# Peptides against a protein of PDB entry 4LZF, part 84

Target 1, 155 residues: chain A of PDB entry 4LZF
Amino acid sequence: GGRLVVFPNGTRKELSADGQTVKVMFFNGDVKHTMPDQRVIYYYAEAQTTHITYPDGMEVLQFPNNQTEKHFPDGRKEITFPDQTVKTLHPDGREESVLTDGTIIQLNPDGSKVIQFNTGQREIHTADFKRREYPDGTVKTVYSDGRQETQYPTG

## One batch from the design tools (peptide; made by RFdiffusion4, then SolubleMPNN)

Design b2_p15_8_s3 (from b2_p15_8, 9 letters changed)
Fold by OpenDDE base, seed 3:
Structure b2_p15_8_s3 (fold): chain B 155 residues (1-155), chain A 15 residues (1-15)
Amino acid sequence: as target 1 above (155 residues)
Amino acid sequence: SVAPSLEIPPELIPP
């Protein structure tokens, strides 16, 4: 059968009969579950944070402020903020944020930025200019030297 | 809405 071990410091360890599940209830209120599928679920009582580690190296964090983070084995991170914005950090340094309204913000390793608005407008930021592209084909550019240019669609 | 990742406290070990 299952076993319960109670340590002098108040920590408790529960072992399933088959040995596939282990639950440790630490004296500080933390809880560690080792599951049959080899995932480990750690609950930090003081921080009220859950940390799940998977055998493939995937990690999932759940914070009390409703933020969640996924840390992928390839180094990519996906953060879901409390407002449900999803930000992906790529190993190459590229960052992409998807807002709840469908707006996409891309930060590139070279420092450039691209915003794809839900209206179909697109804004490009570089060291040399900021450019706004409109659905009708109009393009407005403000250069770093203060020069402005409007390019009208050909029709 | 853009916030940094939260730090994870250290894990304890059983006796």
Scores: peptide ipSAE 0.026, ipTM 0.606, DockQ to the pose 0.210
Fold by OpenDDE base, seed 5:
Structure b2_p15_8_s3 (fold): chain B 155 residues (1-155), chain A 15 residues (1-15)
Amino acid sequence: as target 1 above (155 residues)
Amino acid sequence: SVAPSLEIPPELIPP
């Protein structure tokens, strides 16, 4: 059968009969699960946060406000905000946010920004200009020097 | 310990 060890400080350790699962219930309310698949699940009682570590180096954080973070072994992070926006941070510094309305915002390492609107419009921000591309092929550019250019679709 | 994210949601620029 399983085993239960109760420590003098109130911490409890529960071992499964097969020895594959270990549950530590700390005196402060924190809980640590070691699972058969070698993932470790930490629950921090005060923060009400769950932290899962995987043997491949992946980590998952679940916050009480419904924010979830995935930390991938390659250094990539994926954050799901409470509003369900998903932001991906890449190791090269690129950031991509997908909003619930379908809008995609990309921040590039060079400082440029691209917004793909759900309407099919696209906006590009660089050091030299802001450009709006329309589904009909119209392109409007405002340059840093104040010059404006409109390119009409070729009929 | 658990470290919270410092990231904030991006601002939406209307078309």
Scores: peptide ipSAE 0.030, ipTM 0.594, DockQ to the pose 0.054
Fold by OpenDDE base, seed 1:
Structure b2_p15_8_s3 (fold): chain B 155 residues (1-155), chain A 15 residues (1-15)
Amino acid sequence: as target 1 above (155 residues)
Amino acid sequence: SVAPSLEIPPELIPP
């Protein structure tokens, strides 16, 4: 059978019969599970936050506001916000947000921005211009000096 | 607006 250790401070440690699962119930209400797959699940009672660590170095954070964060071993972070927007932070500084309507927003390290709208339109923002690309091939550019250019599709 | 990552408390050690 399993083993139960009760510490003087009220912390309890449960060991499975096979020794593959360890559950620690801390006196403060925190809970730590060590799983057979070496995943460690820590629940912070006061913060109501779950922190999962994987043997490959991945970490998953689940917050009480329904935000979830994945921290990948390569340094990438993926944040799912309460509204279900997913934001990816890349190690190179690039950020990508995917909205629930399908819109994709990319922020580049150089400060440029690309928006892929759910309508198929794309907008590119640079220091020098804003450019709108339309599904029909029309491209409209507004330069920082106020000049405007329209390129029409070739039929 | 995009919210920043939240902080987590330190893990406790069993006695």
Scores: peptide ipSAE 0.026, ipTM 0.603, DockQ to the pose 0.210
Fold by OpenDDE base, seed 2:
Structure b2_p15_8_s3 (fold): chain B 155 residues (1-155), chain A 15 residues (1-15)
Amino acid sequence: as target 1 above (155 residues)
Amino acid sequence: SVAPSLEIPPELIPP
């Protein structure tokens, strides 16, 4: 059968009969599960946060405010905010946010910003200009010096 | 056996 160890400080350790599952219930309310697949599940009682670590280096964090974070082995981070916005932080410094309405906001390492609106319009922000691209092919540019340019679609 | 509670701060919500 399984095994239960009770430590003097109140921590309890449960071992499965096969030794593949270990549950540690710490005296402070924290819980650690080691699973047969070698994932480790931490529950931090005070923070009410769950932290799962996988053998491949993947980590998943679940916060009490319903935020979830995935930390990928390649250094990418994916955050699902409570409002269900999903933000991806790429190792190269690029950030992408996908809003619930379908809008995509991209922040590039060079400081430029691209907004893809759910309407099909696209806005590009650079050091030199802001540009709005319309579905009909119209492009409006406002340059940093205040000059404006409109490019009309061809027939 | 004892393990400390570790606080993991959430990422801030973008403005």
Scores: peptide ipSAE 0.025, ipTM 0.599, DockQ to the pose 0.087

Design b2_p15_8_s4 (from b2_p15_8, 8 letters changed)
Fold by OpenDDE base, seed 3:
Structure b2_p15_8_s4 (fold): chain B 155 residues (1-155), chain A 15 residues (1-15)
Amino acid sequence: as target 1 above (155 residues)
Amino acid sequence: SEAPSLTIPEHLIPP
């Protein structure tokens, strides 16, 4: 059968009969489950946060405010915010946010920013200018020196 | 709206 070990500090450890499942109930209310698939589910009682670690190095965090974070073995991080915006942080420093309305925001390591609006407009931010591209082909550029340029569509 | 990440404490180690 299974075993229950009770430690002097109040921590309790339950082992399954097959030894493949281990449940530790810590004295502070934290709970650790080691599963047969080798994933570890740790619950922080005070923070009300769940931390899941996988054998391949994947980690998942679930926060009480409904934010979730996935930490991939390759260093990529994916954050789902409470409003369901998804932000991906890449190891190269690139960041991408997908808003619920379909807008995509890209931050590049060089500091440039690209916004793809759900309307089909695109905005590019660099150190030298801000540029708005319109679906009709019009392009408006505001340079850092205050100069403005409008390029009209051909045809 | 961007929410801050919580600091994750270390897992306790069973005795």
Scores: peptide ipSAE 0.135, ipTM 0.724, DockQ to the pose 0.192
Fold by OpenDDE base, seed 4:
Structure b2_p15_8_s4 (fold): chain B 155 residues (1-155), chain A 15 residues (1-15)
Amino acid sequence: as target 1 above (155 residues)
Amino acid sequence: SEAPSLTIPEHLIPP
């Protein structure tokens, strides 16, 4: 049968009959589950946050506001915001946000930004210019000095 | 508005 250990501080530890599942109910209301697959599910009672750790180094955070963060073993982070925007942070410093409308926002380590609109338009931000690329091949550039240039598609 | 990253406290260790 399963075992229950009650500690003097009020913490309780439940072991499954097979010994594969361990549930710890801490005195502060936190709960820790160790699963047969070695996944550890930790619930912070005060923060109402769930932290899942996997044996491969994967971590998942679930916040009470419905935000979810995934920390991948390769150092990549994926944040799903309450509005369902998904932001990926890459180890090289690159960031990518995918909006619910399909817009993709890329922030590069050099500070440049690329926006892929759901309309097929693309906007590129650099230190020197902002550039809008249109599906027809038209390119409009606004330079940091205030110059504006329009490049028409080569037919 | 970037939701501030909630600081996750350390896991308690069962005695």
Scores: peptide ipSAE 0.143, ipTM 0.723, DockQ to the pose 0.199; fails the geometry check
Fold by OpenDDE base, seed 1:
Structure b2_p15_8_s4 (fold): chain B 155 residues (1-155), chain A 15 residues (1-15)
Amino acid sequence: as target 1 above (155 residues)
Amino acid sequence: SEAPSLTIPEHLIPP
């Protein structure tokens, strides 16, 4: 059957009968599960945080405030905030946020910003201008020098 | 001996 080892410091180690699952209950209240699929689930008792590591290098952090972070092997990070906004941090420095209303905000490494509104409007921010694109094809640009331009749809 | 093995990184604050 399974085995239970109790260490002098109070740490307990439970091994399944098949030896594929290991549960360590540390003296400080932390818990570590090693699963048959090689996931390691670590619970920090004091921080109330769960850290899951996968054999492919994926890591998942679950915080007590309901924030979840996924750390992908390629260096990408995906953060689900308590309000359910999802933010993706790319290794190249690009950031994308998806709001619960469907709005998408993109921050580019060059400092430009793109907002795709749930209304179908799109706004582009650069060092030189702000541009609003409307669903009907109208495009309004306000340049940094104060010049304004409207491009009307064709048709 | 068995001991806690990980350090929790900093996390972002929601907007």
Scores: peptide ipSAE 0.035, ipTM 0.682, DockQ to the pose 0.057
Fold by OpenDDE base, seed 2:
Formats: structure tokens, sequence, C-alpha cells
Structure b2_p15_8_s4 (fold): chain B 155 residues (1-155), chain A 15 residues (1-15)
């Protein structure tokens, strides 16, 4: 059968009969599950936050506001915000946000920004200009010096 | 058994 160990500080440790699952209920209300697949599920009682660690180095955080974070072994982070926007932070400093309407916002390490709208329009922001690309092939550029250029599609 | 101390990151929603 399973085993229950009660420590003097109030912490309780439950062992499954097969010894593959361990549940620790800490005196502060935190709970730690060690699973047969070697994942560890830790619940922070005060923060109401769940932290899952995997043997490959993957980590998952679940916050009480419905935010979820995935921390990948390569250093990439994926954040799902309460509004269901998904933001990816890459190790090279690039950031990508996917909005619920399908809009994609990319922040590049060089400081440039690219917005791919759900309408098919694209906007590029650099230190030197803002450029809007339209599905019909029209391109409008506003330069930092105030110049404006429109390139019309060749029909 | 001791509870591990982990830093819980807080991130801002992009504008």
Amino acid sequence: as target 1 above (155 residues)
Amino acid sequence: SEAPSLTIPEHLIPP
C-alpha cells in the first residue's frame, strides 16, 4: 500500500503504492507532485501559481490571472496573456506577438518593427522610415526627415 | 523536504 509520512513541522508526504508518485503537502500550503514521467508539479499556495518542470528542461508557469508561460530549454519563452495574445521571446532578442485577430507584431534586435495586419497590409518601422505595404502592391513610405514616397503597382 | 525558492516573472502585455 501507499505510505503517509507526517513531519513535525506539519508537512505531509504521500507515496503511492508503486513508489512512482510522490505528493508533498508543505506546512505553508504549497504542494509538490513528482510524477512517474519525472515531471514535477509545484503549486505555490500564496501566489496561486503552478510551476511544472520537465526532465528535458521545459518549464510551464500558470498564473491565477490566466497567464501561461512556457520556458523552453533553448532559452525561448512563450507567453499566453489573459487576452489570449501570444508573445514569443527568442534568445537572439527578437520578439513576436500574435494577436487574437491574427495580426503579427515583430520586434527585431536592430530595433526595427514589422506589423503584419490581418488585412494583408504590412507596416515596417525603422530608425529612418515608416513603410506601409498594401495588398494591391502600393507602398507608402514616410521618412524621418519628413519626405513621403508612394510607389504605385505596375498594372 | 524544503520548498524551492523560485522567482516568478511578471511580464507586461505589449501595447
Scores: peptide ipSAE 0.029, ipTM 0.660, DockQ to the pose 0.086

## One batch from the design tools (peptide; made by RFdiffusion4, then SolubleMPNN)

Design b2_p16_3_s1 (from b2_p16_3, 5 letters changed)
Fold by OpenDDE base, seed 5:
Structure b2_p16_3_s1 (fold): chain B 155 residues (1-155), chain A 16 residues (1-16)
Amino acid sequence: as target 1 above (155 residues)
Amino acid sequence: SSLEELQERIAELNSR
């Protein structure tokens, strides 16, 4: 059979009969659950946050406001915000946000910004210019010096 | 980060 250990501080430890499942209920209300697949599920009672660690190094955080964070073994982070926007933080410093309307915002390590609109328009921001690309092939560029250039589609 | 704060709490609880 399983075992229940009650510690003097009020912490309780439940072990399955096979020893593959361990549940620790801490005196503060926190819970640590070690599963047969070696994932560890932490519940932080005060923060009402669930934290899952996987054997491969993956970590998943679930916050009470419906925000979810995934921490990948390669250092990438994926944040799903309460509004369902998904932000990916890459190890190289690149950030990508996917909005619910399909708009994609990319922040590059060089400081440039690219917005892919759901309309098919694309906007590029650099230190030197702001450029709008239209689905018809028209490109409008506003340079930092105030010069404007329109490139018309060929055809 | 929110994660670091949580990890500190785990460490304290696991050390006891």
Scores: peptide ipSAE 0.062, ipTM 0.737, DockQ to the pose 0.131; fails the geometry check
Fold by OpenDDE base, seed 2:
Structure b2_p16_3_s1 (fold): chain B 155 residues (1-155), chain A 16 residues (1-16)
Amino acid sequence: as target 1 above (155 residues)
Amino acid sequence: SSLEELQERIAELNSR
């Protein structure tokens, strides 16, 4: 059968009969579950946060405000905000946010920014210019010196 | 991310 160990400090450890599941209930209310698939589930009682670690190095955090963070083994992080915006942080420093309306915002390590609107328009921000690309092929550029250029569709 | 703070706290609890 299973086993229950009760420690003097109030911490409890429950072992399944097969030893594949371990539940530790700490004296402070925190809980640690070790599962047969080797994932470890931590519950932080004070923070009301769930933290799952996987044997491949994947980590998942679930916060009480409905934010979820995924930490991938390659160093990539994916944050789902309470408003359901998804932000990806790449190891190279690139950041990408996907809004609920389908708009994608990319921040590049060089400081440039690209916005892909749900309308099919794209806006590119660099140190030298802001450029708007339209679905019809029109491109409008405003340069840092104030010059403006319009490129019309090729037909 | 609050992960580092959480990991530190769990490490302390696991050591007891």
Scores: peptide ipSAE 0.052, ipTM 0.729, DockQ to the pose 0.129
Fold by OpenDDE base, seed 3:
Structure b2_p16_3_s1 (fold): chain B 155 residues (1-155), chain A 16 residues (1-16)
Amino acid sequence: as target 1 above (155 residues)
Amino acid sequence: SSLEELQERIAELNSR
């Protein structure tokens, strides 16, 4: 009960019997699937990349190097790198990377950088200083002018 | 970007 349309350029279009699934096989090897749930799945043959679009505006990209990108409707992007580092790009310009060891690296819109180490130490980079915070409450600051300050824990 | 190139390609194919 389905239908097959063959175009002069070699592109083929397959329609399911219920009309809910459409498969287009392009002459260049690309494939487009339109699913009943309104997802559209593109396969780019030359790039070996899969691109899924969802009706809510979500997009998912799967690259041949095992990188995955999620593009959220709110403008947020989440990139899972081949090494399994996850980088999130926020609409406000903030970037966060979560390393496999649990270290979190945050880049802020103001240019500051925060590293939360898996040891509980934190390092803060600003235009004016680099600061290391230790779990015991000790804080060491190196200012841009070369001055150094150590703040010892109280208690 | 790589995505933009892919999107351009699919758009071309869909326009035929």
Scores: peptide ipSAE 0.060, ipTM 0.739, DockQ to the pose 0.131
Fold by OpenDDE base, seed 1:
Structure b2_p16_3_s1 (fold): chain B 155 residues (1-155), chain A 16 residues (1-16)
Amino acid sequence: as target 1 above (155 residues)
Amino acid sequence: SSLEELQERIAELNSR
Protein backbone atom coordinates (compact mmCIF):
# COMPACT_ATOMS: atom_id res chain seq x y z
CA GLY B 1 0.00 0.00 0.00
CA GLY B 2 0.87 3.67 -0.30
CA ARG B 3 2.43 5.62 2.54
CA LEU B 4 1.58 9.01 4.01
CA VAL B 5 4.14 10.98 6.00
CA VAL B 6 3.00 14.06 7.90
CA PHE B 7 5.73 16.44 9.03
CA PRO B 8 5.53 18.74 12.09
CA ASN B 9 5.36 21.86 9.88
CA GLY B 10 2.21 20.56 8.16
CA THR B 11 3.89 19.30 4.99
CA ARG B 12 2.56 15.97 3.76
CA LYS B 13 4.27 13.37 1.59
CA GLU B 14 2.34 10.65 -0.21
CA LEU B 15 4.14 7.70 -1.78
CA SER B 16 2.42 5.31 -4.16
CA ALA B 17 2.51 1.59 -3.43
CA ASP B 18 5.01 1.06 -6.27
CA GLY B 19 7.12 4.04 -5.13
CA GLN B 20 7.02 5.57 -8.63
CA THR B 21 4.77 8.50 -7.72
CA VAL B 22 5.57 10.94 -4.94
CA LYS B 23 3.30 13.82 -3.97
CA VAL B 24 4.50 16.49 -1.57
CA MET B 25 1.93 18.94 -0.29
CA PHE B 26 3.81 21.78 1.36
CA PHE B 27 2.46 23.72 4.32
CA ASN B 28 2.07 26.85 2.13
CA GLY B 29 -0.23 25.05 -0.33
CA ASP B 30 2.43 24.33 -2.95
CA VAL B 31 2.43 20.83 -4.45
CA LYS B 32 5.25 18.77 -5.95
CA HIS B 33 4.52 15.63 -7.98
CA THR B 34 7.26 13.27 -9.09
CA MET B 35 5.90 11.04 -11.85
CA PRO B 36 6.99 7.59 -13.09
CA ASP B 37 8.30 9.18 -16.32
CA GLN B 38 10.56 11.41 -14.16
CA ARG B 39 8.57 14.57 -14.82
CA VAL B 40 8.37 16.85 -11.82
CA ILE B 41 5.22 18.94 -11.58
CA TYR B 42 5.25 21.94 -9.27
CA TYR B 43 2.14 23.88 -8.39
CA TYR B 44 2.69 27.26 -6.76
CA ALA B 45 -0.48 27.99 -4.83
CA GLU B 46 0.00 31.74 -4.34
CA ALA B 47 0.88 32.34 -8.00
CA GLN B 48 -1.53 29.64 -9.25
CA THR B 49 1.26 28.58 -11.62
CA THR B 50 2.17 25.09 -12.79
CA HIS B 51 5.82 24.31 -13.52
CA ILE B 52 6.78 21.03 -15.20
CA THR B 53 10.37 19.88 -15.51
CA TYR B 54 11.36 17.03 -17.82
CA PRO B 55 14.40 14.71 -17.62
CA ASP B 56 15.82 16.17 -20.86
CA GLY B 57 15.89 19.68 -19.33
CA MET B 58 12.65 20.92 -20.90
CA GLU B 59 10.56 23.15 -18.66
CA VAL B 60 6.93 24.20 -19.09
CA LEU B 61 5.23 27.03 -17.21
CA GLN B 62 1.47 27.48 -17.16
CA PHE B 63 0.23 30.78 -15.76
CA PRO B 64 -3.29 31.55 -14.47
CA ASN B 65 -3.89 33.98 -17.37
CA ASN B 66 -3.56 31.04 -19.81
CA GLN B 67 -0.03 32.01 -20.89
CA THR B 68 2.32 29.06 -21.46
CA GLU B 69 6.11 29.23 -21.57
CA LYS B 70 8.36 26.44 -22.83
CA HIS B 71 12.04 26.55 -21.98
CA PHE B 72 13.97 24.20 -24.26
CA PRO B 73 17.29 22.54 -23.33
CA ASP B 74 19.03 24.45 -26.17
CA GLY B 75 18.13 27.79 -24.54
CA ARG B 76 15.19 28.57 -26.82
CA LYS B 77 12.02 29.89 -25.21
CA GLU B 78 8.53 29.65 -26.66
CA ILE B 79 5.75 31.81 -25.22
CA THR B 80 2.12 31.18 -26.10
CA PHE B 81 0.17 34.26 -25.10
CA PRO B 82 -3.50 34.22 -24.01
CA ASP B 83 -4.47 35.46 -27.51
CA GLN B 84 -2.63 32.41 -28.97
CA THR B 85 0.23 34.46 -30.43
CA VAL B 86 3.40 32.37 -30.26
CA LYS B 87 6.70 34.13 -29.60
CA THR B 88 9.99 32.27 -29.93
CA LEU B 89 13.16 33.64 -28.34
CA HIS B 90 16.29 32.09 -29.84
CA PRO B 91 19.65 31.80 -28.05
CA ASP B 92 21.30 34.01 -30.70
CA GLY B 93 18.93 36.87 -29.82
CA ARG B 94 16.54 36.39 -32.73
CA GLU B 95 12.85 36.69 -31.90
CA GLU B 96 9.93 35.39 -33.94
CA SER B 97 6.25 36.07 -33.35
CA VAL B 98 3.55 34.12 -35.17
CA LEU B 99 0.18 35.84 -35.03
CA THR B 100 -3.14 33.99 -35.24
CA ASP B 101 -3.75 35.40 -38.75
CA GLY B 102 -0.50 33.77 -39.97
CA THR B 103 1.60 36.96 -39.94
CA ILE B 104 5.21 36.32 -38.89
CA ILE B 105 7.32 39.04 -37.27
CA GLN B 106 11.07 38.45 -37.01
CA LEU B 107 13.43 40.60 -34.94
CA ASN B 108 17.07 39.97 -35.77
CA PRO B 109 20.09 40.50 -33.48
CA ASP B 110 21.39 43.24 -35.80
CA GLY B 111 18.22 45.24 -35.17
CA SER B 112 16.58 44.46 -38.50
CA LYS B 113 12.93 43.46 -38.65
CA VAL B 114 11.07 41.29 -41.16
CA ILE B 115 7.30 41.06 -41.39
CA GLN B 116 5.80 38.30 -43.49
CA PHE B 117 2.15 39.14 -44.02
CA ASN B 118 -0.52 36.50 -44.56
CA THR B 119 -1.15 38.17 -47.97
CA GLY B 120 2.29 37.12 -49.21
CA GLN B 121 3.72 40.62 -48.86
CA ARG B 122 6.97 41.04 -46.95
CA GLU B 123 8.32 44.14 -45.23
CA ILE B 124 12.00 44.49 -44.30
CA HIS B 125 13.28 47.14 -41.90
CA THR B 126 17.01 47.90 -41.58
CA ALA B 127 19.08 50.85 -40.42
CA ASP B 128 19.42 51.92 -44.06
CA PHE B 129 15.99 51.27 -45.56
CA LYS B 130 12.43 50.06 -45.36
CA ARG B 131 11.50 47.64 -48.14
CA ARG B 132 8.14 46.24 -49.23
CA GLU B 133 8.01 43.12 -51.39
CA TYR B 134 4.79 42.27 -53.21
CA PRO B 135 3.61 38.87 -54.50
CA ASP B 136 3.76 40.10 -58.12
CA GLY B 137 7.51 40.72 -57.76
CA THR B 138 7.33 44.49 -57.25
CA VAL B 139 9.75 45.80 -54.64
CA LYS B 140 9.53 49.28 -53.12
CA THR B 141 12.42 50.64 -51.07
CA VAL B 142 12.54 53.83 -49.00
CA TYR B 143 16.09 54.65 -47.95
CA SER B 144 17.06 56.54 -44.79
CA ASP B 145 18.23 59.50 -46.91
CA GLY B 146 14.71 59.86 -48.37
CA ARG B 147 15.47 58.26 -51.74
CA GLN B 148 12.80 55.92 -53.07
CA GLU B 149 13.27 53.04 -55.50
CA THR B 150 10.75 50.79 -57.21
CA GLN B 151 11.82 47.57 -58.88
CA TYR B 152 9.30 46.09 -61.30
CA PRO B 153 8.93 42.43 -62.22
CA THR B 154 10.37 41.49 -65.62
CA GLY B 155 7.63 40.40 -67.74
CA SER A 1 12.41 36.46 -14.67
CA SER A 2 9.21 35.07 -13.13
CA LEU A 3 10.77 31.60 -13.41
CA GLU A 4 13.88 32.59 -11.45
CA GLU A 5 11.77 33.90 -8.57
CA LEU A 6 9.76 30.68 -8.53
CA GLN A 7 12.91 28.54 -8.62
CA GLU A 8 14.35 30.40 -5.63
CA ARG A 9 11.15 29.74 -3.69
CA ILE A 10 11.30 26.02 -4.52
CA ALA A 11 14.90 25.86 -3.36
CA GLU A 12 13.92 27.36 0.00
CA LEU A 13 11.09 24.86 0.43
CA ASN A 14 13.31 21.91 -0.53
CA SER A 15 16.06 22.97 1.90
CA ARG A 16 13.85 22.86 4.91
Scores: peptide ipSAE 0.054, ipTM 0.730, DockQ to the pose 0.131; fails the geometry check

Design b2_p16_3_s2 (from b2_p16_3, 5 letters changed)
Fold by OpenDDE base, seed 2:
Structure b2_p16_3_s2 (fold): chain B 155 residues (1-155), chain A 16 residues (1-16)
Amino acid sequence: as target 1 above (155 residues)
Amino acid sequence: SSLEELQELIDRLNSR
């Protein structure tokens, strides 16, 4: 059978019969589960936060405000905010946010910004211009010097 | 970041 160890400080350790599942209940209310698949589940009682670590280096954080973060082994991070916006942080510094309406916002390491609207319109922001691309092929550009240019669709 | 905030919380817990 399993066994229970109770420490003088109040911490408790439960071991399954096969030894593959370990549950540590710390004196402060924190809980640590070691699972047969080698994932480790931490619950931080004061913060009410769950932290899961996987053997491949993946980590998942679940916060009390319903925010979830996934930390991938390649350095990528994916944050699901309480409003269900999903933000991806790439190792190269690129950031992408997907809004609930399908709009995608991309922030590039060079400071440029791209918005793909759910309407099919696209807006590109650079140091030199702001450009709006329309589904019909029309492109409107406002340059930093104030010049405006419209490119009409071909064909 | 949320992770940094969590780490600070953990550090505080460990320091008690």
Scores: peptide ipSAE 0.028, ipTM 0.652, DockQ to the pose 0.094
Fold by OpenDDE base, seed 3:
Structure b2_p16_3_s2 (fold): chain B 155 residues (1-155), chain A 16 residues (1-16)
Amino acid sequence: as target 1 above (155 residues)
Amino acid sequence: SSLEELQELIDRLNSR
């Protein structure tokens, strides 16, 4: 069978019969599970936060406000906010947010911003201009100097 | 100890 070790401070350690699962219940209410697949699951009682570490370096954080964060081994982070917006932070500094309506907002390392609307319109923000692209091929640009340009579709 | 390891993890989380 399994084993139970009770420490003087109140911490309890449970080992499965096969030795592949270990559960440590700390005196402060924190819990650590070591799983057969080498995942380690930490529950922090005071913070009510779950932290899972995977053998490949992946980490998952689950917060009490329903926010979830995935930290990938390559440095990428994916945050699912309580409103279900998903934000991806890339190692190169690029950020992408996907809204629930399908709108995609991209922040580029050079400071430019691209919004892909669910209507098919796209807006591009740079240091030099703001540009709106329409599904029919029309492009409107407002330059930083106040000049405006409209490019009409061919045909 | 396992408790010390956990405390380190908590500290890391709090520093984020």
Scores: peptide ipSAE 0.032, ipTM 0.690, DockQ to the pose 0.213; fails the geometry check
Fold by OpenDDE base, seed 4:
Structure b2_p16_3_s2 (fold): chain B 155 residues (1-155), chain A 16 residues (1-16)
Amino acid sequence: as target 1 above (155 residues)
Amino acid sequence: SSLEELQELIDRLNSR
């Protein structure tokens, strides 16, 4: 059978009969749950936050505001915000946000920004210009000096 | 940040 160990400080440790599941309920309400698949689930009672660690190095954070963060073994982080925007942080410094309407916002390590709108338009921001690309091939550029240029599609 | 606070909590848990 399983075992229950109760410590003097009020912490409780539950062990399954097979020893594959261990649940520690700390006196402060925190919980550490070791699962048969070797993932460890931490629950922080005061913060109401769940932290799951996996054997492969993946980590998942679940916050009380419904924000979820996934930390991948390769260093990539994926944040799902309460509004369901998904932001990916890449190890190379690139960031990508996917909005619920399908808009994609990319922040590049060089400081440039690319917005792919759900309309098919794309906007590129650099230190030197802001450029809007249209599905028909029209490109409008506003340079940092205030100059504007329009390139028209061929055909 | 909330993440930093969480890390402190994690450190406390791991110290047990």
Scores: peptide ipSAE 0.026, ipTM 0.641, DockQ to the pose 0.152
Fold by OpenDDE base, seed 1:
Structure b2_p16_3_s2 (fold): chain B 155 residues (1-155), chain A 16 residues (1-16)
Amino acid sequence: as target 1 above (155 residues)
Amino acid sequence: SSLEELQELIDRLNSR
């Protein structure tokens, strides 16, 4: 059967009969689970945070405020905020936020910003201009020199 | 970052 080891400091270690599951309950309330699939689940009692590490290098953090962070082996990070906004941080510096209303905000490594509104409008911010694209095909551009241009949909 | 905050918390725990 399983085994229970109790250490003098109050830490407890539970081993499954097959040895594939190990649960360590530390004296401070922290818990470490080693699972058959080789993921390791850390619970930090003081922080009330769960940290899962996978054998492929994936990491998942679950915070007490309901925020979740996924750290992918390729360096990408995905943050789900308490309001359910999802922000993706790419290794190249690109950031994308998807709001619950469907709006997508993209920050590019070159400093440009793109907002895709749930209305179908798109706004592009660059060093040279701000551009608003409308669902009907109209495009309005305000250039850094103050010039304004409107492009109308072709018939 | 949230990860940095967690690391600080962990460090405090380990420093006890």
Scores: peptide ipSAE 0.028, ipTM 0.653, DockQ to the pose 0.093

Design b2_p16_3_s3 (from b2_p16_3, 5 letters changed)
Fold by OpenDDE base, seed 1:
Structure b2_p16_3_s3 (fold): chain B 155 residues (1-155), chain A 16 residues (1-16)
Amino acid sequence: as target 1 above (155 residues)
Amino acid sequence: SSLEELKELIERLNSR
């Protein structure tokens, strides 16, 4: 059968009969579950945060405000905010946010920014220009030197 | 430490 160990400090350790599941209830209210699949689920009582670690190096954080973060073994991080915006941070420094309305915001390592609006318009920010692309093919560019250019669709 | 790492994550969460 299972086993319960009670430590002098108030920490309790429950072991399943097969030894594959271990639950540690710390004196401060923290809880640590070691599961048969080797994932470890840690609950931080003060922060009300759940931290799951997987054998492959994946980590998942669940915060009390419903924000979740996935930390991938390759260094990529995916954050789902309470408003359901999803932000991905790549190891190369690139960041991508997908808003609930379908808008996509990309921050590139070179400092450029690209916004793909849900209207089909696209805005590109670089050191040299700000450019707005319209669904009809019109492109408006404002260059850093103040020059403005409009490119009209041809056909 | 794992606790310090968590604190940093929470601070990042709060500042977004």
Scores: peptide ipSAE 0.027, ipTM 0.671, DockQ to the pose 0.202
Fold by OpenDDE base, seed 2:
Structure b2_p16_3_s3 (fold): chain B 155 residues (1-155), chain A 16 residues (1-16)
Amino acid sequence: as target 1 above (155 residues)
Amino acid sequence: SSLEELKELIERLNSR
């Protein structure tokens, strides 16, 4: 009960018997799938890229270099790079990268930077100082004027 | 961004 329509330009449209699945194969090699759950899957042949749109506004991009991007309805974007680093871009301008070794790098809208190392050390970068926090509670601060301060653990 | 690159690619494809 399905239908196949072949257009003069070479584009083909396949319709399932229930009409809930539609596959358009464009003359240029692009493919568009409309699914029963209302997600739309675009394949761009030249770019070898898959683009999925969901009814809630979610979008997923899959690039030929194995990079994947998720675009959330709230404006958040999550990028999984080929090296498996995951970067999250927040609507407020904050960016967070999680490296494969567990290191977390946070870039804040004010320009400050926080690195949470897999060793438990944390480094904070601001306009005024660079600070290293150690697991034992020691904190070393290097200020922009060159002054250094060490805070020793208590307890 | 990769998305912008894709958009540019699509625009180029559509402009052929």
Scores: peptide ipSAE 0.028, ipTM 0.649, DockQ to the pose 0.095
Fold by OpenDDE base, seed 5:
Structure b2_p16_3_s3 (fold): chain B 155 residues (1-155), chain A 16 residues (1-16)
Amino acid sequence: as target 1 above (155 residues)
Amino acid sequence: SSLEELKELIERLNSR
């Protein structure tokens, strides 16, 4: 059978019969659950936050505001915001946000920004220019010096 | 501790 250990401070530890599952209920309301697959589920009572750690180094955080964060072993982070926007932080410093309407915003390490609109238009921001690309092939560029250029589609 | 790391994460969330 399983085993229940009650500590003087009020912490309780439950062990399954096979010893593969361990549940610690801390005196402060925190819970640590070690599963047979070696994932560990932390519940922090004060923060009302769930934190799952996986053997491969993956971590998942679930916050009370409905934000979810995934921390990948390669250093990548994926944040799902309450509004369901998904932001990915890459180890190289690149950031990508996918909005619910399908718009994709990319921030590059060099400071450039690319917006892929759900309409098929694309906007590129650099230190030197802002460029708008249209689905028909038209490209409009406004340079930092005020010069404007329009490139028309070939057809 | 895992708790301290979590606190830091929460602080970062609240600063946004």
Scores: peptide ipSAE 0.027, ipTM 0.669, DockQ to the pose 0.212
Fold by OpenDDE base, seed 3:
Structure b2_p16_3_s3 (fold): chain B 155 residues (1-155), chain A 16 residues (1-16)
Amino acid sequence: as target 1 above (155 residues)
Amino acid sequence: SSLEELKELIERLNSR
């Protein structure tokens, strides 16, 4: 059968009969589950936060405001905000946000910004210019020196 | 402790 160990400080440790599942209920209300698949589930009672660690190094955080974070072994982080926007932080410094309407916002390590609108328009921001690309092939550029240029589609 | 590490994580989240 399973085993129950009760410690003097009030912490309780439950072991399954097969020894593959361990549940520790700490005196402060925190809970730690070690699962047969070697994932560890931490519940922090005061913060009401769940933290799952996987044997491959993956980590998942679930916060009480419905924000979730995935920390990948390669250093990538994926944050799902309460509004369901998904932000990905890449190890190279690139950040991408996907909005619920399909708009994609990319922040590049060089400081440039690219917005891909759900309408098919794209806006590029650099140190030198702001450029709007339209689905018909028209491109409008406003340069940092105040010049404006319109490139019309060939056709 | 794992609790202190979590507290730091939460503080970082709240500062953003």
Scores: peptide ipSAE 0.025, ipTM 0.663, DockQ to the pose 0.238

